# Peptides against a protein of PDB entry 4GXB, part 37

Target 1, 277 residues: chain A of PDB entry 4GXB
Amino acid sequence: VPTEEVSLEVLLSNGQKVLVNVLTSDQTEDVLEAVAAKLDLPDDLIGYFSLFLVREKEDGAFSFVRKLQEFELPYVSVTSLRSQEYKIVLRKSYWDSAYDDDVMENRVGLNLLYAQTVSDIERGWILVTKEQHRQLKSLQEKVSKKEFLRLAQTLRHYGYLRFDACVADFPEKDCPVVVSAGNSELSLQLRLPGQQLREGSFRVTRMRCWRVTSSVPLPSGSTSSPGRGRGEVRLELAFEYLMSKDRLQWVTITSPQAIMMSICLQSMVDELMVKKS

## One batch from the design tools (peptide; aimed at target 1 T205 W210 I259 S262)

Design b2_p19_4_s1 (made by RFdiffusion4, then SolubleMPNN; from b2_p19_4, 7 letters changed)
Fold by OpenDDE base, seed 4:
Structure b2_p19_4_s1 (fold): chain B 277 residues (1-277), chain A 19 residues (1-19)
Amino acid sequence: as target 1 above (277 residues)
Amino acid sequence: APPPLDITFYTPEELFETE
């Protein structure tokens, strides 16, 4: 792609559009810096955010595809997909809510976290009770962003990334599940027929390893992912989990977002390593 | 079809719980 100046659209979590003038040859960090400058986010806070490639669904929700890597050219990465449904999104890229304190000290950082959190709640990524929702709405009406975030930080799945419904082989084969990544874990929510909602929490610190695989399944019974055509690439994330002392068990998730899930796991590991050092 | 993907990532020993 020839080096040209282009207007690149980067979305915030709430769908707010940030237009930046960049070069087609600008790498991820260059674009991120441009977005930060546009938002007046200070340089020392840029590292708390990342650019993500997402697919915008019909309802406006974002299906996260992957984090844009350092070597990537965001303009090329998004346009090469030849579909307007793909977008670049700015989102915080850490898991420990303690880092919110650093970001919240700045007005722009606060606004970004606030907007993201509001969006996550509205999209059901953060789970709230009716009473909590009332409290949040009250704070939102008062535009008390700091207090809003403090309350939100206590909520279930705060800071989690929610994935599209997919399939897992746990606790049973071909179980429909909703996976969320956050707080150094994968949360698998499922409702088996005739049963109440169940959640399996899989801490990354109890994962010995995880594996991403792709395959083209043969036309056969339950091997095809729901909604996928025959012959389409099947992505799976498998992790070997310490169920109990000296008992490892593989859990496999079949999802088009398996790569993103893996990226989340690695990101969690990286963050934990930083904290442990 | 794209080439098959098979990548394994390991949790660092210092993070991995033993019990």
Scores: peptide ipSAE 0.606, ipTM 0.929, DockQ to the pose 0.766
OpenDDE base, seeds 1, 2, 3, 5: peptide ipSAE 0.605, 0.605, 0.606, 0.605; ipTM 0.930, 0.929, 0.930, 0.929

Design b2_p19_4_s2 (made by RFdiffusion4, then SolubleMPNN; from b2_p19_4, 6 letters changed)
Fold by OpenDDE base, seed 2:
Structure b2_p19_4_s2 (fold): chain B 277 residues (1-277), chain A 19 residues (1-19)
Amino acid sequence: as target 1 above (277 residues)
Amino acid sequence: LPPPLDETFYTPEELFETE
């Protein structure tokens, strides 16, 4: 692609549009710097955020596809998909809420975290009781962003990324689940027939390994589920989990977001390694 | 068809809980 100056739209978690003028040849970091400059985010805080490729759903929710890589060209990556549903989103890219303290020291950083957190609550990514919701609304009405975040940091699934409903083979085969990644774990929420909502927590430190695979389902003659067009790629994330002492078990998640889940796992591992270093 | 993806990642030994 010839190097040209283009206008690129980057969305915040709340759907706010940030327009930046970049070169088609600009790499992810270059675009991120441009976004930071547009927002007046200090250079020393840029590293706390990343650009993500997402698919915007009909309801305006974002389905995270993957994190943009360092050597990737964001303009090319998003435009090559030739669909307006695909967007680039700016989001915080760390898991430990302790890093919020660094980001919150800056007004722009605070605003970004606040907007993200509000959005995550509104989308149900952060689990909130009725009483907590009342408290959060009160703080939001007062525009007390710091206090809002401090309360939010105590909430269940704060800082988690919630994925679209998918299928896992745990605890039973073909079990519908909602997966969330955060706090160095994958949380699998499931509801079995006639049972209450259950949550399984899988800590990355108890995963020996994980595997991402893609396959093309063979046209099995009979059960054409009407909605899956012929030839759709099936993505799976499998991880080998230490269920108990000396007992490893594979858990497999079938999801179009398997790549994103893997990226989250790697990111969590990387962050933990930095903390041990 | 995109080439089949088959990638395995390992948790570092320093992080992996064996207990």
Scores: peptide ipSAE 0.607, ipTM 0.930, DockQ to the pose 0.777
OpenDDE base, seeds 1, 3, 4, 5: peptide ipSAE 0.605, 0.605, 0.607, 0.606; ipTM 0.930, 0.930, 0.930, 0.930

Design b2_p19_4_s3 (made by RFdiffusion4, then SolubleMPNN; from b2_p19_4, 6 letters changed)
Fold by OpenDDE base, seed 1:
Structure b2_p19_4_s3 (fold): chain B 277 residues (1-277), chain A 19 residues (1-19)
Amino acid sequence: as target 1 above (277 residues)
Amino acid sequence: PPPPLDETFYTPEELFETE
């Protein structure tokens, strides 16, 4: 792609648009720096955020596709898909809420975390009770961003990334689940007919390994689910989990977001490694 | 069709809980 100056739209978690002038040849870090400069985010806080490729759903929700890689060209990555549903989103890229303290010290960082958290609550990524929701609304009305975040940090699935509904082979084959990644785990939420919501928590520290695979289902003659077009690539994330002492079991998630899930797992591992060093 | 993806990642031994 020839080097050209272009206007690139980057969205915040709440859908706020940030327009930056970049080169088509600018790499992910260059674009991130441009976004930071536009927002007046200091350089020392840039590392707490990343750019993500997402698909915007009809309801305005974001389906995370993947994190943009270091040597990737964000403009090319998003435009090559030739679909306006794909967007670039800025989001915090750490898992430990302790790092919020560093980001919250800066006005812009605080605003970014606040906007993201509000959005995550509104989208149901962070789980809240009625009373908690009332408290959060009160703090939002007072524009008490720090207090809002402190309360939010105590909430279930704070800092989690929620994925689209998908299928897993746990606890049973072909179980519809909602997967969320956060706090060094994958949370699998399942609601079976007539049953209460069940959650399986899979800590990355109990995963021996994980595997991402793609396959093209052979047209088997029987129940073609009407909605899967002929020839759609099936992505799967499988992980080998320590269920009990010396008992490893494979769990497989079938999801178009399997790559993103894997990226989350690796990111969690990387963060944990940094903490141990 | 895109080439089949088959990538395996391992949790570092230092992080892996054995109990």
Scores: peptide ipSAE 0.591, ipTM 0.927, DockQ to the pose 0.776
OpenDDE base, seeds 2, 3, 4, 5: peptide ipSAE 0.591, 0.591, 0.590, 0.591; ipTM 0.927, 0.927, 0.926, 0.927

Design b2_p19_4_s4 (made by RFdiffusion4, then SolubleMPNN; from b2_p19_4, 5 letters changed)
Fold by OpenDDE base, seed 5:
Structure b2_p19_4_s4 (fold): chain B 277 residues (1-277), chain A 19 residues (1-19)
Amino acid sequence: as target 1 above (277 residues)
Amino acid sequence: APPPLDETYYTPEELFEKE
């Protein structure tokens, strides 16, 4: 792609469009800085956010594909996919809600967190009771953004990234699950036949390792997962988990978002390492 | 065919719980 000035669209979590003029050769940080400038986000807060490649679903929801790497050219990364369903999204890129305090001190940062949180609640990424939802709506109507966030921070799966429904081999083979990443864990929500909704919590600190693999299924062995087209690459995330003392067990998740899940795990590990330093 | 992916990542020892 020749180096030229282009208009690049970056979406916020709520779907708000931010148009920035960048060069096709601008790297991820350059684009991020351009977005920050457009939003009037101060430089010292830029590091709390990242650009993500997402697939916009028909209902407008985002399926996170991966985080854009520093060496990438966001314009090229998104346009090379040759599909309008792929978008670049700005989202906070830390896990510990304590960092919200730094971001919330700035009006723009506050607005970004607020918009993201509202969106996450609306999409069901953050789990709320009826009463909590009422309280949140009241605060939203009053536009009490700080109070809204403070309440939201106490909610289940606050700060989690929710993935599309997929399949895991735990607790049994071919279990349909909804995976969420946050709070240094993978949460697997599942409903077995005749059973109540269950959640498996897998803390990254109890994962010895994790593995991402890709394979091309043979026609005879193609698992017709909803949304997988013919000949689509099968991605899996497997992690070796400490189930009990000295007992490691592999858990495998089959998902097109396996790469994103792995990125989340690494990101959580990195953050934990920083906190321990 | 897309390039095969097989990547393994390890949790740092200082973070990994032994119990």
Scores: peptide ipSAE 0.606, ipTM 0.929, DockQ to the pose 0.771
OpenDDE base, seeds 1, 2, 3, 4: peptide ipSAE 0.601, 0.601, 0.606, 0.601; ipTM 0.929, 0.929, 0.929, 0.929

Design b2_p19_5 (made by RFdiffusion4)
Pose (drawn by RFdiffusion4):
Structure b2_p19_5 (pose): chain A 263 residues (1-190, 198-221, 229-277), chain P 19 residues (1-19)
Amino acid sequence: VPTEEVSLEVLLSNGQKVLVNVLTSDQTEDVLEAVAAKLDLPDDLIGYFSLFLVREKEDGAFSFVRKLQEFELPYVSVTSLRSQEYKIVLRKSYWDSAYDDDVMENRVGLNLLYAQTVSDIERGWILVTKEQHRQLKSLQEKVSKKEFLRLAQTLRHYGYLRFDACVADFPEKDCPVVVSAGNSELSLQLREGSFRVTRMRCWRVTSSVPLPSGGRGEVRLELAFEYLMSKDRLQWVTITSPQAIMMSICLQSMVDELMVKKS
Amino acid sequence: SPSPPLHELQFVENPAFEP
């Protein structure tokens, strides 16, 4: 892409706009640094956040497509799709909530975690009852951002990434499920199954050839993981999802974080 | 009509696997 200065909108998880001037040839880290500079996020906290390509739904929710890799050009990644529904999003990119402690030591870092947690509750990524949700919106007005986040860290599925509803062959073939990734596991809500990353020997992403539109082709995507169900018993679990690649990226990210910790 | 076959895009072995 010829080098040219452009304006790029990067959204926070709650949809707040962050406008940055970047080059069409800037890579992911360059764009991330420009967003951090605009938000006054310290350099030493940039590594706790990443940029994601998402599809914004009619209701404003985001369906995560992929985390942008180091070699990618974010302006090109989003513009090449030729659709205003696709957005670049900044979100925390680690899994263990112990890292929240490092981020919350800074006012901007705390504000970012607070904003995405509020959105996570509003969009049902964090699981609460109708009554609990009522209480939380109230506590939100009455408590500091820090206190609100400490409470939120104890809520079901805090720190998880939720995927669009899809199907899986667990427990039975073609079961409708909601899949979420977090806390070193995949959660399948059918009843529920919890599949630990450390019990996955491997996983595979497969695709059908592109098919005519039922002007975009369609592809049937699957993410299958080989799971140690019990001693010396491995069983494949298959998820059929247009977000199979994002799920694979989350599994790799969670495995990588476990290994960094182990080291 | 039958569905077409699937072709592998990615295969990843888990270094954190616990047998």

Design b2_p19_5_s1 (made by RFdiffusion4, then SolubleMPNN; from b2_p19_5, 8 letters changed)
Fold by OpenDDE base, seed 3:
Structure b2_p19_5_s1 (fold): chain B 277 residues (1-277), chain A 19 residues (1-19)
Amino acid sequence: as target 1 above (277 residues)
Amino acid sequence: SAAPPLHVVEEFENPVFEP
């Protein structure tokens, strides 16, 4: 692609648009710096955020596709998909809520975390009780962003990334699950008919390894689940988990977001490695 | 029916695995 100056739209978690002028040849970090400059985010806080490729759903929710890598050209990455449903989103890229303290010291950082957290609550990514919801709304009405975040940090799945409904082979084959990544774990939520919500927590420290696999389903005739187009690549995330002492078991998640799940795992691992050093 | 060949796209060993 010839190097040209272009206007690139980057979204915040709440759907706010940030327009930046960049070169088509600008890499992910260059674009991130441009976004930071546009927002007046200081340079020392840029590293707490990343650019993500997402698919915008009809309801305005974001399905995370992947984190943009350092070598990528964000303009090319998003435009090459030739669909307006794909967007670039700015989001925090750390997992430990302790890092919120660094980000919250800056007004712009505080605003970004606040907007993201509000959005995550509204989307049901963060789980809240009725009473907690009332408290959060009161704080939101008062625009008490710091207090809002402090309360939010105590909530279930704060800082988690929630994926689209998918299928896992745990606890049984072909179980419908909602996967969320955060706090150095994958949370698998299962609701079977007539049963209570069950959650499986898979801590990253108990995963020996993981893999992403792709397969092309053979056009078998009958059970076309209506939503999978004929010939769609099936992506799976599989991880080998220490279920108990000396008992490793493979868990497989079938999801078009398997790549993003793997990216989350790697990111959580990287953060844990930094903490151990 | 032969399971379609699984193409491993990526495989990661976990350096923070605690056995």
Scores: peptide ipSAE 0.490, ipTM 0.846, DockQ to the pose 0.653
OpenDDE base, seeds 1, 2, 4, 5: peptide ipSAE 0.488, 0.489, 0.489, 0.487; ipTM 0.846, 0.845, 0.847, 0.845

Design b2_p19_5_s2 (made by RFdiffusion4, then SolubleMPNN; from b2_p19_5, 6 letters changed)
Fold by OpenDDE base, seed 3:
Parts: structure tokens; sequence; C-alpha cells
Structure b2_p19_5_s2 (fold): chain B 277 residues (1-277), chain A 19 residues (1-19)
């Protein structure tokens, strides 16, 4: 692609549009810096955020595809998909809520975290009780962003990224699950007919390894799940998990977001490594 | 029918694994 000046749209988690003028040859960091400058986010806080490629659903929800890597050209990455449903989103890129304290010290950082958290609650990524919802609403009405975040930090799945409904082979084969990544774990939520909500918590520290695989289903007749077009690549995330003392078991998640799940795992691992150093 | 060949996209050993 020839180097040209272009207007690039970057979305916040709440769908707010940030337009930046960049070069088509600008890498992810260059674009991120441009977005930060547009928002008046200080340079020392840029590292707490990342750009993500997402697919915007009909309801305005975001399905995270992947994190944009350093070597990527965001303009090319998004435009090469030739679909307007793909967007670039700015989101916080750390897992430990302790880092919120650093970000919240700045007005712009505070606003970004607040907007993200509100959106995550509205989308059901963060789980709230009726009473908690009432309290949060009251704080929103008062525009008390700091207090709102402090309350939100105590909520279930705060800081988690929620994936689209998918399938896992745990606890049984072909179980429909909702996967969420956060707090150094993958949470697998399952609701079977007539049963209570079950959650499997898979801590990253108990994963020996993981892998992403792709396969093309053979055109054989029957069990194409009705929603997958003929010839769609099947992506799977598999991880080997320490279920109990000296008992390793593979768990496999079948999801179009398997790559994003793997990116989350790596990101959580990286953060844990920094804390151990 | 043989399972379609799985193509490994990426694999990772976990350095923070606690056995």
Amino acid sequence: as target 1 above (277 residues)
Amino acid sequence: SPAPPLHEVASFENPVFEP
C-alpha cells in the first residue's frame, strides 16, 4: 500500500468515535500515540491501553478478533478485511485492577476506564446483583466516576473480556459455554436445561501449555452446525490443565475467537511474569 | 472418516505453570 495520509476511526468501548490522521504505513504504536494525543492521554499512560480488532455485531456489541501487534499497520489490518463490521477499538490491556490506580490519577485515564466499565456492565460482561446495579446507577447519576470504579472493582468478572457463546469438551463433549478471560483465568460458564449455572475456573498457573489449531471440516453431510457456512475454518483452543495433583487433562474450546483467547492467555502470563520479577 | 488434519497455528509452554 502506498504511504498516504488517511483518516482512521478508532472506537472506544462505548462506541465513541475517535478520528485520527495517520499514515497508512503507521504501525500500531504510532496509531495508538495518535489516539492518545487526540484524547489528551499522557504518554506515560499509553502503555496501559492497546488497539484491538473487533467485529461489531448488529446490536453494537463487539466480538474481539485479536489484539493488534506492534508490527501491524492498523489501517491495512482493518481495511484489508473489506467489511465495515470490523473496527479498531481502544481498551485497557492489563488485568490486575491495581493498575487502575495509576490510570485513574489522570482525568482522561479515569474517563476511559469509566466508559469501558459502564459498557462492560451494560453488555453483561461484569456480573451485577440488583442491589449492586442500583448502587452503580446512583453513582452514574452523581457522575462519581472514581466511586463507580471502586465499586465496580469488587464485582464479579471485573476486568474480564467476555467471548461469544461457543463450545467446549468440558465438563462433557459439545457443551455450550460462555468463556471469559480475566484475573489470570479462563472462566467457562455453562447452563444446561434444568440445571443451575455452572462455572469452571481455569487458572492460568495451572495450565501447563496451550495451543491453537485450525481445521477445515470435510464437506461430509450431516453435522454442520446450522450457523457455520460450508468451508468455514474451525478454530480450537486447547490447554492442558492440572485438574488435581498429578492429573493433567486437556480441555478444548471450539471458537472463532480461539486466537483472541490465546492472546489473552499470553497477556495474562506476561503480566504474571512481570509481577514475579 | 479420518479427522481432518489439525493444523497447529501456535503452541505455548506456560512459564508460570505451577505443578
Scores: peptide ipSAE 0.503, ipTM 0.866, DockQ to the pose 0.668
OpenDDE base, seeds 1, 2, 4, 5: peptide ipSAE 0.502, 0.502, 0.501, 0.502; ipTM 0.866, 0.867, 0.865, 0.865

Design b2_p19_5_s3 (made by RFdiffusion4, then SolubleMPNN; from b2_p19_5, 7 letters changed)
Fold by OpenDDE base, seed 2:
Structure b2_p19_5_s3 (fold): chain B 277 residues (1-277), chain A 19 residues (1-19)
Amino acid sequence: as target 1 above (277 residues)
Amino acid sequence: SAAPPLHEVESFENPVFEP
């Protein structure tokens, strides 16, 4: 592909558009640097953020597809999909809220974290009580971004990435679940008919291994859920979990976002390794 | 009924696993 200058749209978590002029041959880091420059984000803070490929839903919510890899060409990666629903999103790429302190020292970094956190609360990714919501709104009205973030850091699922509703085989087969990744865990939220909301926490340190698998469902007769066309690839994330002392059990999540879940696991593992070094 | 062949996309052993 000939190298050409193009305009690339990168979204913030709140849907704010950042237009950057890049080359079609620019790799992920080049594009990230261009976005940082456009936002006036210092170079030393670039490493706290990553570019993600997402699918924008009709309601404006983002379904995360994957993190863009270093060797990728973001312009090509997004445009090759030939659908306007696919977007590139800038988001923080660390899990430990302690790193927020480094980012928050800069005005632009603070603004990015604030915008992301507001969006995550509005989307229900961060779980809030009525009282907490009132406090957050008060801080938002005052534009007290630092105080807002400090309160948000204490909230359930702060810094988590929430996935689309999917299916798991835990605690029973074919359970509808909402998976969230963060704080070195996968959180599986489920509501069974007539039951209260339950949450299963799966700490990464208790996962022996994980894998992503793909399969093409055989056209078995009856219960084709109407929306899955014949021949859609089924992705699954399976992890072997230490349920109790010397008891390993496989847990399988069936989700189109299985790859993204795996990326999150790897990213959490990598961060934990850095902390142990 | 033969389960459809599972193709492994990727697998990871967890280096931070604590047994």
Scores: peptide ipSAE 0.497, ipTM 0.863, DockQ to the pose 0.664
OpenDDE base, seeds 1, 3, 4, 5: peptide ipSAE 0.496, 0.496, 0.495, 0.495; ipTM 0.863, 0.860, 0.863, 0.863

Design b2_p19_5_s4 (made by RFdiffusion4, then SolubleMPNN; from b2_p19_5, 9 letters changed)
Fold by OpenDDE base, seed 3:
Structure b2_p19_5_s4 (fold): chain B 277 residues (1-277), chain A 19 residues (1-19)
Amino acid sequence: as target 1 above (277 residues)
Amino acid sequence: PPAPPLYEVASFENPVFEA
């Protein structure tokens, strides 16, 4: 692609549009800096955020595809998909809520965290009780962003990224699950007919390894999922988990978001390594 | 029918694994 000046749209978690003028040859960091400048986010806070490629669903929800890597050209990455459903989203890119304190000291950082958190609650990524919801609404009405975030930080799955419904082989084969990544774990939520909600927590520190695999279903093969068209690539995330003392077991998640799940795992590992240093 | 060939896209050993 020839180097040209272009207008690039970057979305916040709440769907707010940020238009930036960039070069088609600008890398991810260059675009991120342009977005930060447009928002008046200080340079020392840029590292707390990342750009993500997402698919916007019909209901306006975002399905995260992947984090944009440093070597990527965001304009090319999004436009090459030739679909208006794909968007670039700015989101916080750390897991430990302690880093919120650094970001919240700045007005722009506070606003970004607030908007993201409101959106995550509205989308059901953060789990709230009726009483908590009432308290959160009261704080929203008062526009008390700091107090809102302090309450939100105590909520279940605060800071988690929720994935689209998918399938896992745990606890049984072909179990429909909702996966969420956060707090150095993968949470697998399962609700079977007539049963209570079950959650499996898979801590990253108990994963020996993981892998992403792809396969092309045979044209004559029974499509196991009625919604997958013939010829769609099947992606899987598999991880080897320490279930108990000296007992490793493979868990496999079948999801189009397997790559994003792997990116989350790597990101959580990286953050844990920094804390151990 | 034989399972379609599984291609490994990426694999990772976890440096923070606690045995």
Scores: peptide ipSAE 0.500, ipTM 0.874, DockQ to the pose 0.712
OpenDDE base, seeds 1, 2, 4, 5: peptide ipSAE 0.500, 0.499, 0.500, 0.500; ipTM 0.876, 0.874, 0.873, 0.872

Design b2_p19_6 (made by RFdiffusion4)
Pose (drawn by RFdiffusion4):
Structure b2_p19_6 (pose): chain A 263 residues (1-190, 198-221, 229-277), chain P 19 residues (1-19)
Amino acid sequence: VPTEEVSLEVLLSNGQKVLVNVLTSDQTEDVLEAVAAKLDLPDDLIGYFSLFLVREKEDGAFSFVRKLQEFELPYVSVTSLRSQEYKIVLRKSYWDSAYDDDVMENRVGLNLLYAQTVSDIERGWILVTKEQHRQLKSLQEKVSKKEFLRLAQTLRHYGYLRFDACVADFPEKDCPVVVSAGNSELSLQLREGSFRVTRMRCWRVTSSVPLPSGGRGEVRLELAFEYLMSKDRLQWVTITSPQAIMMSICLQSMVDELMVKKS
Amino acid sequence: TLELHELQFVENPAFESES
């Protein structure tokens, strides 16, 4: 892409706009640094956040497509799709909530975690009852951002990434499920199954050839993971999802974080 | 039934066969 200065909108998890001037040839880290500079996020906290390509739904919710890799050009990644429904999003990119402690030591880092947690509750990524949700919106007005986040860290599925509803062959073939990734596991809500990353020997992403539109082709995507169900018993679990690649990225990210910790 | 072609296969280095 010829080098040219452009304006790029990067959204926070709650949809707040962050406008940055970047080059069409800037890579993911360059764009991330420009967003951090605009937000006044310290350099030493940039590594706790990443940029994601998402599809914004009619209701404003985001369906995550992929985390942008180092070699990618974010301006090109989003513009090449030729659709205003696709956005670049900044979100925390680690899994263990112990890292929240490092981020919350800074006012901007705390503000970012607070903003995405509020949005996570509003969009049902964090699981609360109707009554609890009522209480939380109230506590939100009455407590500091820090106190609100400490409470939120104890809520069900805090720190998880939620995927669009899809199907899986667990427990039975073609079961409708909601899949979420977090806390070193995949959660399948059918009843529930919890599949630990450390019990997955491997996983595979497969795709059909592109098919005529039922002007965009369609692909059937699957993410299958080989799971150690019990001693010396491995069983494949298959999820059929247009977000199979994002799920695979989350599994790799969670495995990588476990290994960094182990080291 | 459609044929599916592998896009990615990943071995998990954090795999645990035992507790």

Design b2_p19_6_s1 (made by RFdiffusion4, then SolubleMPNN; from b2_p19_6, 11 letters changed)
Fold by OpenDDE base, seed 4:
Structure b2_p19_6_s1 (fold): chain B 277 residues (1-277), chain A 19 residues (1-19)
Amino acid sequence: as target 1 above (277 residues)
Amino acid sequence: SLTLYVVEEVENPVFQAED
């Protein structure tokens, strides 16, 4: 792609548009810096955020596809998909809410966290009771962003990334589940017919390993159309989990977002490694 | 028939085998 100056749209979690002028050859960090500059986010806070490729659903919700890698060219990455549904989103890229303290010290950082948190609550990524919702609304009306975040930090699935409904083989085969990643775990929520909502928590520290697998349909002899229909690839995330003492069991999640899930796992592992050091 | 390919396999460095 020839190097040209282009206008790139980057969305915040709440859908707010940030337009930046970048080069088509600008890498992920370059674009991130441009976004930070546009928002007046200090340089020392840039590392707390990342750019993500998402698919915008009809309802305006974001389905996270992957984190943009350092070597990527965000403009090319998003435009090459040839669909307006794909967007670049700025979101915080850490898991431990303790890092919120650093970000909240800055007005822009505070605003970003606030906007993201409000959005996550509105989207149902953060789980709230009726009473908690009332309290949050009161704080929102008072525009008490710090207090809002402090309350939000105590909420279930604060800081989690929620995935689209998918299928897992736990606790039973072909169970419909909603997976969320956060707090160094994968949360699998399922509601079976006639049953209460159940949640399985899989802590990263109890995962021996994980893998992403792709199933590709074998060309059946008849239809020679070489078009890899995007719809035929099945992705799975499998992890070997320590269920009990000396008992490892594989858990498999079938999801188009399996790659994103694995990215989350790696990211959580990386953060844990930093904390142990 | 479908062919399965392992795209990525990662050993977890923070795995704790001991409860």
Scores: peptide ipSAE 0.462, ipTM 0.865, DockQ to the pose 0.783
OpenDDE base, seeds 1, 2, 3, 5: peptide ipSAE 0.461, 0.460, 0.459, 0.460; ipTM 0.864, 0.865, 0.863, 0.864

